# Peptides against a protein of PDB entry 3V4O: the designs that were tried, part 87

Target 1, 234 residues: chain A of PDB entry 3V4O
Amino acid sequence: DQPLAKDKVALLIGNMNYREHPKLKAPLVDVYELTNLLRQLDFKVVSLLDLTEYEMRNAVDEFLLLLDKGVYGLLYYAGHGYENFGNSFMVPVDAPNPYRSENCLCVQNILKLMQEKETGLNVFLLDMCRKRNDYDDTIPILDALKVTANIVFGYATCQGAEAFEIQHSGLANGIFMKFLKDRLLEDKKITVLLDEVAEDMGKCHLTKGKQALEIRSSLSEKRALTDPIQGTEY

## One batch from the design tools (peptide; made by RFdiffusion4, then SolubleMPNN)

Design b2_p16_8_s3 (from b2_p16_8, 6 letters changed)
Fold by OpenDDE base, seed 4:
Structure b2_p16_8_s3 (fold): chain B 234 residues (1-234), chain A 16 residues (1-16)
Amino acid sequence: as target 1 above (234 residues)
Amino acid sequence: EKLQSFDPDAPEEPPL
């Protein structure tokens, strides 16, 4: 039986013009390309660039308002980030140097809030570094998660590792998006799709031994980004 | 081509 989404909503954030940190280039193009692809998949897409902490929190709040029972929610982030004790932190453009957890948005907290909406699918695509931030010794106390079996994390890199962009002729793409964009429209279970992306990325000689895709999932149903929206023609 | 890390503390790599 074909799984159906009540609706499909995506929030895409690309941070590149940091005030107190090195600027990035890839998020601009990567957000644009992903926006176009997700719209072809009938996602309602909100794409935002260079968000302050205040703006990022507001964007997440607005995103959550669009979620409801059975809705597919996708969060994509490209920018600076870190991982402490298994918690992923997205860094706003106005974050201080050094940044701490109180300056950043915790992805796992967003997941908890998405679960409260009884979403049909929760997908996180995180194109950021996952290195430990030694300037932040805070141990976050997170709310307990529910067992929903509808969670997929696509990390652009391994735990403790870096994510990279390829720069050429004034343009740049993240390594993750370079390979993701070629497969995103395929009608496959999202974890299978990401596994194929991981294999494609593994063939890249530039990032061999430096960056590898990590898939972390608890997905008990064959859900795909191509799944039709309930009550619509397809 | 140039490979650049998203790590804010990483040095800028030379062109490949």
Scores: peptide ipSAE 0.384, ipTM 0.809, DockQ to the pose 0.514
Fold by OpenDDE base, seed 3:
Structure b2_p16_8_s3 (fold): chain B 234 residues (1-234), chain A 16 residues (1-16)
Amino acid sequence: as target 1 above (234 residues)
Amino acid sequence: EKLQSFDPDAPEEPPL
């Protein structure tokens, strides 16, 4: 029996034009490429660029309103970020220098809220660094996550490591998206798909020893991004 | 081609 999604909703955020941090280039192209692919997969996609803290929080709130029982939720982020004590923080473009957790959005908090919606699948694709922010000494106290067995994290890089973009002729792509885009439309369990992406990325000589995909999942069902939406004929 | 880190504290990398 093929799993069905009640609906499929994605929020894509690309932050590039930081006010007090180095500007990035890859998120522009990467968000657009991913948007086009997810739309082909019948996702309802909201794509946003260069969000302030206020705008990011609002976008997440609106995204959560679209989630419900059995809905597939996908959050993609490309930009500056950090990881402290296993918690991932997305950095808004208006974040101060240095930024702290109170200036950023915690991915695990978003996951908790997604679980409350009884979603069918929760996918996080995080194209950001995972280095510790030494300027943030906050120990986040997060509520325990529920056991939903429907969670997939695709980290563009390993814990404590950096994510990179390849710049060529004024354009740039993230290393993660460079390989993800080639497989995203495949009808495979999402963890299997990401594993293949990891292997492809591992062959990239530019980031050998610098960046590697990490998959963290608790997914007990064979769910794919290609899963049909319930009530629709395919 | 140029490899550039997303690390906000990383220096600009030279062209490859």
Scores: peptide ipSAE 0.395, ipTM 0.816, DockQ to the pose 0.518
Fold by OpenDDE base, seed 5:
Structure b2_p16_8_s3 (fold): chain B 234 residues (1-234), chain A 16 residues (1-16)
Amino acid sequence: as target 1 above (234 residues)
Amino acid sequence: EKLQSFDPDAPEEPPL
């Protein structure tokens, strides 16, 4: 049986013009490319660049308002970030130096809120570093996640590793998006699609031994980004 | 071309 989505909603955030941290370049192009692809997949897409902490929190709140039972939710982030104790933190452009968890948005907290909406699928695509932030010694006490079996993480890099961009002629692309964009429209289970992206990225000589895609999932059904929206004929 | 890390503590990488 073909899985159906009640709706498909994506929030894309690209942070590059940091106030107290090195500027990035790739998020600009990567957000635009991903926006165009997700629109072809009939996602409702909100794309935002250079968000402050306040703006990021508001964007997430508005995103959550669009989620409901059976809705596919996708969160993409490109920017500075870190991972402490398995928790991913997205860094706003106005974050202090050094930044701490109270200055950042925890992805796992967003996941918890998405689970409360009884979404059909939760996809996180995180194009950021996953290195430990030694300036943040806080151990997050997160409420236990529900067992929803509808979660997929695509990490641009391995735990404790860095994510990279390729810069040329004043433009840049993230390594993750470089390979993701070539397969995103394929009608495949999202975990299978990401596995193929991982293999493609593994052939890149520039990032061999430096960056590798990690897939973390609990997905009990064959869900794809190409799944049709209920009540519509495509 | 240049490979640049997203790590805020990483130095700017030289051109490739």
Scores: peptide ipSAE 0.388, ipTM 0.812, DockQ to the pose 0.519
Fold by OpenDDE base, seed 1:
Structure b2_p16_8_s3 (fold): chain B 234 residues (1-234), chain A 16 residues (1-16)
Amino acid sequence: as target 1 above (234 residues)
Amino acid sequence: EKLQSFDPDAPEEPPL
């Protein structure tokens, strides 16, 4: 039987114009491209650029309000970030230099809140570095996650590694999005789809030995981004 | 063409 989504909602955040950190370029194009693709997949997409901490927290809160039992939730982030003790932190554009966890949004905290909504699928696509932030010595005490068997993380890079963009002709594209966009519309289990993206990325001579996709999932069902919305006719 | 890291502490990469 084909799995059905109660609804499909995505929040896309691209941070590039940082106040106290180097500016990025890729998030602009990457958010745009992903927005168009997810809309073709009948996602309700909210795409936001250059969010302050306050704005990011508000955006996440609003996103969570759209989630409910059986809803597919997708969070995409492109920007500066770090990973401490297995926790991913998204850096707002107004974050200080150096930034700390208190200045950033913890993805695992968002996941916890999504689990409380009893979502049908939780997908996180994180196009950011995963290096440890040595300026942040805080050991976060997070609420325990539930066993929901519906979680998929697509990390643009490996633990402790960097994510890259290719700049050309005044524009830039993230390496992750470069390959993700070619397969995103495929009717495949999301983990299978990401695995294929990983293989494609692995063929890129520019990032060999520098960037590789990591998939982390606890997905017990054959859920795809192409899954139809319940009550809709296709 | 240029490869640039998202790491804020990384130096700017030279053109490829």
Scores: peptide ipSAE 0.392, ipTM 0.813, DockQ to the pose 0.531

Design b2_p16_8_s4 (from b2_p16_8, 7 letters changed)
Fold by OpenDDE base, seed 2:
Structure b2_p16_8_s4 (fold): chain B 234 residues (1-234), chain A 16 residues (1-16)
Amino acid sequence: as target 1 above (234 residues)
Amino acid sequence: MKLRSFDPNAPEEPPP
């Protein structure tokens, strides 16, 4: 039997117009295209651009309010970021230079809160760099995660590595979204889908040896983004 | 390509 979602909710954040950091371009297009695709998959999608710390925290709080038992939650982030001690930090547009953990949103903290909602699936798509922030020496103390076996991370790049977008005169996708968008609607287990995206990305000469998709998952069920919502007729 | 991380030496992207 195909798994069912109680509901499907996505929060998409694209930060590009940073105040104290280099501006980006791809998040605009990436968020737009992902929004359209997820809506085709019957996700309730909230898409936001250029969020301050306060706005990001509020958006996450509102997102969490939509989560409940059996709900599929998807968080997509495109923007500046870093990873310290296995913790991923999303950087708001008003973050100081340099930024520190207290200025940023910790993804693992969000995951913990999602687990408390007893969600059916937790998907994080993080289109950000994962390099160490040398200006942040704080060591977050995180509570142990529950063993929910419903977690999927799609990191646009490897641990300790960088994520890239293509610079040209026009608007273009980031590398991760360029390949993700071609497969996102496929009726496949999300980890299988991402694995295929990883293979496609690996063929890109622009990022060969520079950027590779990392999939980190604990998913014991065949959950797909295409899974029907309970009580809906298809 | 542009980095999506803190880089004090990275130039800002021109407006599209």
Scores: peptide ipSAE 0.036, ipTM 0.618, DockQ to the pose 0.351; fails the geometry check
Fold by OpenDDE base, seed 4:
Structure b2_p16_8_s4 (fold): chain B 234 residues (1-234), chain A 16 residues (1-16)
Amino acid sequence: as target 1 above (234 residues)
Amino acid sequence: MKLRSFDPNAPEEPPP
């Protein structure tokens, strides 16, 4: 039986114009292209660039207000980031140098809040570095997660590793989006789709030994981004 | 390739 979504909502954040950190380029293109693709999949898409800490927190709050029982929620982030003790932190453009956890948004906290909404699917696509931030020795205490079997993480890189963008004279995608965009519209279980993206990345000479996609999932149903929305014409 | 990390000494590029 074909899984149905009550609705499909995505928040896309691309941070590139950092005040105290190296500026990036790829998030602009990556957010733009992903926006167009997700809209073709009938997602309600909110796309934002260069968010301060305050703006990022507000954007997440507004995103959560759009979530409800059976809704598919997708969060995409492209920008600077780090991972400490298995917790992923998205870095706002106004973060200090060095930044700490209190300056950043914890993805696992967002997941907890999404679970409270009884969403049908929770997808996180994190196009950021996952290196340990040695300037932050805090150990976040996170609320316990529910067992919902509807969670998918697509990390652009391995744990403890870095994510890259290609430096060109013109606009270019980050490595992850370069491969993701070619498959995103396929009618496949989201974990299968991401696995194919991982294989495509693995065949690229530019990423060999530098960047590999990591999929972390607990998804017990054949849910796809192409799943139809309940009550809509099919 | 450019890093999306916390390295303050990474080379900067102007925004597109």
Scores: peptide ipSAE 0.034, ipTM 0.615, DockQ to the pose 0.342; fails the geometry check
Fold by OpenDDE base, seed 3:
Structure b2_p16_8_s4 (fold): chain B 234 residues (1-234), chain A 16 residues (1-16)
Amino acid sequence: as target 1 above (234 residues)
Amino acid sequence: MKLRSFDPNAPEEPPP
């Protein structure tokens, strides 16, 4: 029995043109390519670039409004970020230097809200650094997550590590997206798919010893991004 | 390779 999605919705955010932090390039290409791939998978995709804190919060709110029971939700973020005490923070382009948690969006808070929607699948693809921000002394007190067994995190890097983009004369993918894009359309359980991406990344001489994919999941069902939407004939 | 990490000393670079 193939799992079915009630609907499939994705929010893709690429932040590049930071006001007070180093500018990035890869998020532009990464968001574009991922958008095209997810649309081929019948996702409703909202893709946004260079969001302020206000705009990011609004985008997340609108994304959550599209989620409901059995809906597949995917959040992709490419940009600056950090991780404190197991909480991932996405950095808006207007974040101050230094930025703190109050200036950023906490991914785990978004997950909590997604769980309240009784989604069928929650996928987070975080293409950002995971180093600790020593300038943020806030200990987030997060409510305990519900046991939904439908959560997948794809971290572009290991805990405490950095995410990289390759500087070419032209626009190029980040390392994570370079390998993800080659497998994203495969009809496989999402954790299996990401595991294969991890192996592919591990063979790359450019990132060996510098960047490795981390998969963190609680997924009790064989759910894939290719799962058909209920009521649609495939 | 370019970092996507926090750098408190990063100068404002013009947009590419």
Scores: peptide ipSAE 0.033, ipTM 0.618, DockQ to the pose 0.306
Fold by OpenDDE base, seed 5:
Structure b2_p16_8_s4 (fold): chain B 234 residues (1-234), chain A 16 residues (1-16)
Amino acid sequence: as target 1 above (234 residues)
Amino acid sequence: MKLRSFDPNAPEEPPP
C-alpha cells in the first residue's frame, strides 16, 4: 500500500551573517537549492535566512501551526551549532559569544512539539557542527519522547565532529547539500535515500575521513518524500 | 573548507 501524506510542509533555515561568530556562505545556496527541490516534491516550503533568536522561535511556531495528523514535516538547518548530551542546538545570528542553550533552539524540543501534532513523518536535516560546547554546562532535562516510530535525523557529520562548507570562487554548497541534492528526488524510503547519500560522501576524496553523514531513525513504515498528498492525483 | 563551529578560533580547514 502506498503511504499517503495529509500534507507536506518544510521549514528551511540558513544562518550565515552572524554578529559575534564567523560568517558562513554556503547556507544561502543550500537553502535556495533545497527549496526548489522540495517544491518539486509538492512541499509547502518556508525558507528563511539570517534569523535572530526571536525570529527563529517565531518561524518554528508558525511551522508547527501548519502541522497536523498525518502531515509530513521537514526541518532543515544550515549554520553554526553544537551538540551536548545528544541534544542538537541551532545557533541564531544574534547569539552571544560564547553562546549557551538559552540562546539557541533545541531540535529535540521541536521534535516533541511535532509529536504532539501527530505528524505522519518527521525529518530533520541538520547541517551544522556537533562538537561539545564547553561553555554550556547545562544538562537538558527533556520530557520523554512519545513512541511514534516516524522520526528521521540526517546529521551532516558524526557525533562530536565538525561540518564543513567548500570555499571556492564565489558561492558553493556545503558538503552535505552537495551530495543530498543529487538524490533528494528519488522515490525511496527516506532512510534508504540518506544511506545512499552517506555512501556518496564516503567515496569522495574531499570528504573521506573528514565528514561522514550520520543517520538516526525510528521509522516503522516505508515513508518517502515522494509520497503523494491525500486527495490529490499526481 | 570552513567550519560551522562555536569556536571563533577554529581553523577554516580541517587538519590534514
Scores: peptide ipSAE 0.037, ipTM 0.623, DockQ to the pose 0.252; fails the geometry check

## One batch from the design tools (peptide; made by RFdiffusion4, then SolubleMPNN)

Design b2_p17_1_s1 (from b2_p17_1, 7 letters changed)
Fold by OpenDDE base, seed 5:
Structure b2_p17_1_s1 (fold): chain B 234 residues (1-234), chain A 17 residues (1-17)
Amino acid sequence: as target 1 above (234 residues)
Amino acid sequence: MKKLAATDQKISLKELE
């Protein structure tokens, strides 16, 4: 039988105008285009730009309030970030230089909270650098995640590498979104869809050897972003 | 179950709160 979503909710965050770090441009276009695509998939989408730490935490809290049993949750982030010991950290625009984990939002902590909601699917699309932050030697102690088998991570770049912006014009997509947007509406298992995006990135001479998509998943069911919503939406 | 309004896209923090 076709899997059904109780609801579909997405939070999109694009940070560009950093106070103490290099400014970015791609998140503006990427968030806008992804919003339009997810709306076509009947996602309820909240899109926010240039969030402080306080604002990001509030946005995540409000996002979590919309999650419940069987709901599809999608978190997209474009901005500065880092990865230490397998944990991904999103950097708010007001983060100091250098930033530490206490200044940032840990994606795995958000995942833990999403699992408590008994969601039907948890998708994380992280368009950020994944280099280690040498200014933060803190080893995060996180609670063990539940075995829910409904988790998909799409990292815009491989572990320890950088993410890039395409500079063809004043407003251009990041590399990840350039390829993701072409396939996002396809009726396929989300991991299969992302695998095809990875192949597209690998075939392009602009991205081959520069940026590669990494997929990390534990998904035991054929869940797709195109899965219909059951019942009444409003 | 709490749901977003159909008009929600670019939402200010004040609207979320």
Scores: peptide ipSAE 0.017, ipTM 0.487, DockQ to the pose 0.018; fails the geometry check
Fold by OpenDDE base, seed 3:
Structure b2_p17_1_s1 (fold): chain B 234 residues (1-234), chain A 17 residues (1-17)
Amino acid sequence: as target 1 above (234 residues)
Amino acid sequence: MKKLAATDQKISLKELE
């Protein structure tokens, strides 16, 4: 039977204009295009750009308030980031140089809170660098996650690698979104969809050997972004 | 905080109820 979502909500964050770090370009277009696609999938989408730490934390808090049992939650982030000891950190635009975990938002902490809401699906799409931050030697002690088997991580890059933007005059997509947008509307299990995106990235001569999508998931049900919302007639 | 015109959809708790 077709899985159903109680509702579908997404928070999209694109950080570009950093105060103390190199500025980015792609997040603007990427957030815009992803917003339009997710709306076609009946997601309720909040899209925000250039968030300070305070604003990011508030946005996440508000996002969490929208989650409940059976709700599909999608968090997309494009910006600077790093990964230490398996924890992904999103960097706000007002982060100091160098930044540390206390200045950033830990994705795994957000996931923990999402699990407490008994969501139907938790999707994280992270278009950021995943290199280790040598200036942050703190080992976060996180509570063990519940075994919910409804988690999907799409990392724009493999662990330890960097994310790239397409060099183009004017505004252009990042590499990850370039391929993701072509398949996002497909009625497929989300992990299958992302796997196909990964293959597309690998086949393209522009990205082959440059950037590889990593999928990390525990998804025991055939959940898709196209899943209908419960209580609605289509 | 920057919101893109016509790109954001306000989500309310009431809409989820």
Scores: peptide ipSAE 0.015, ipTM 0.532, DockQ to the pose 0.018
Fold by OpenDDE base, seed 1:
Structure b2_p17_1_s1 (fold): chain B 234 residues (1-234), chain A 17 residues (1-17)
Amino acid sequence: as target 1 above (234 residues)
Amino acid sequence: MKKLAATDQKISLKELE
């Protein structure tokens, strides 16, 4: 009983050069390395860096057009972000200071749209801070999600916590990618894989007590990123 | 649904604009 993917599609976004916010360094390396790994897993990968709000919205729209019934969809984001009332917001590079939900992309909205495509698996890997944005008092009204039992969230940090990048003289990974890249190619259920990544992060003296991975999922099948693709490619 | 190339698909910023 080997699970099969109709196809595998990934959108990777790394925002670093913010106009009104601190610049980041890790997303460049993280996106690059994740791209290479996902390609080894036969994902079709679209990798983009330093997107404005308009560009991010367009990228998501294009990504959604690549999804269909049974397709594995993976969204990776590295950059500034926040979480209000359980909703994750990705911050574009041209976001104002302070930014609000109107300036950002809501991950849960993207998930809603992915569910409409009847995807086989929806994976979100969010390498961003999850602190509450006190400048945004708006409670977004979101439509209820369908019960698809194929959703996996990998948050680089705990709720209300910060994400970090390794401090080196040169290019270095963020903390999340440092551990994720070592296990991503393993043939394991995605939630099991992420759980092992979480354990690795917890054992490292550099990250212990500083950053912890949070896994949130409703995955009722043994779906893995290594699952073979069924039939012809799109 | 758009067809995907065998290699990584590149979306130019101009195409997104």
Scores: peptide ipSAE 0.015, ipTM 0.486, DockQ to the pose 0.018
Fold by OpenDDE base, seed 4:
Structure b2_p17_1_s1 (fold): chain B 234 residues (1-234), chain A 17 residues (1-17)
Amino acid sequence: as target 1 above (234 residues)
Amino acid sequence: MKKLAATDQKISLKELE
């Protein structure tokens, strides 16, 4: 049986013009590229750039309002970030230096809220550094997750590692998006698709020993981004 | 379920508010 999505919704956030942190370049290009691809997959896509903490929280809230039972939800983030004790934190452009968890958005908290919506698929594509933030000694207390077996994390880097941008004269993709964009439209289970992206990254001389894709998933069904939407399209 | 318009374009957060 062909899996069906009740709907497909994506929130894409690219933060690059940080006030108190190094500016980035790739998020601009990456968000645009991914937007175009996901729209070809019939995703409803909200793409936002350079969000403050307040704006990011509002964007996530609005994103959650679009989710419901059986809906495919995809969250993409490109920007500064860190990972403490297995929790991923997205850094808003107005975050202080140094930033702490209270200044950032915790991805796992968003996942918990997505589960409450009984989504059909939860995909997180995180193009951010995953190094520990030594200036943040807080251990977040998160609500327990449900066992939904519909979760996929695509980390641009290994735990404790950094994500990189392609060094070109002009605007260029991040390393993750460079390889992701070549396969995103393929009709394959999302974990299989990401695994192939990981292999492509591994074969590239530019990324060997530098950056590797990590896939963390609990996906018991053959769910693909190409899955058709149930019912009539608006 | 809240849905976006049929024409999905890049939007700013100001438009969402």
Scores: peptide ipSAE 0.016, ipTM 0.504, DockQ to the pose 0.018

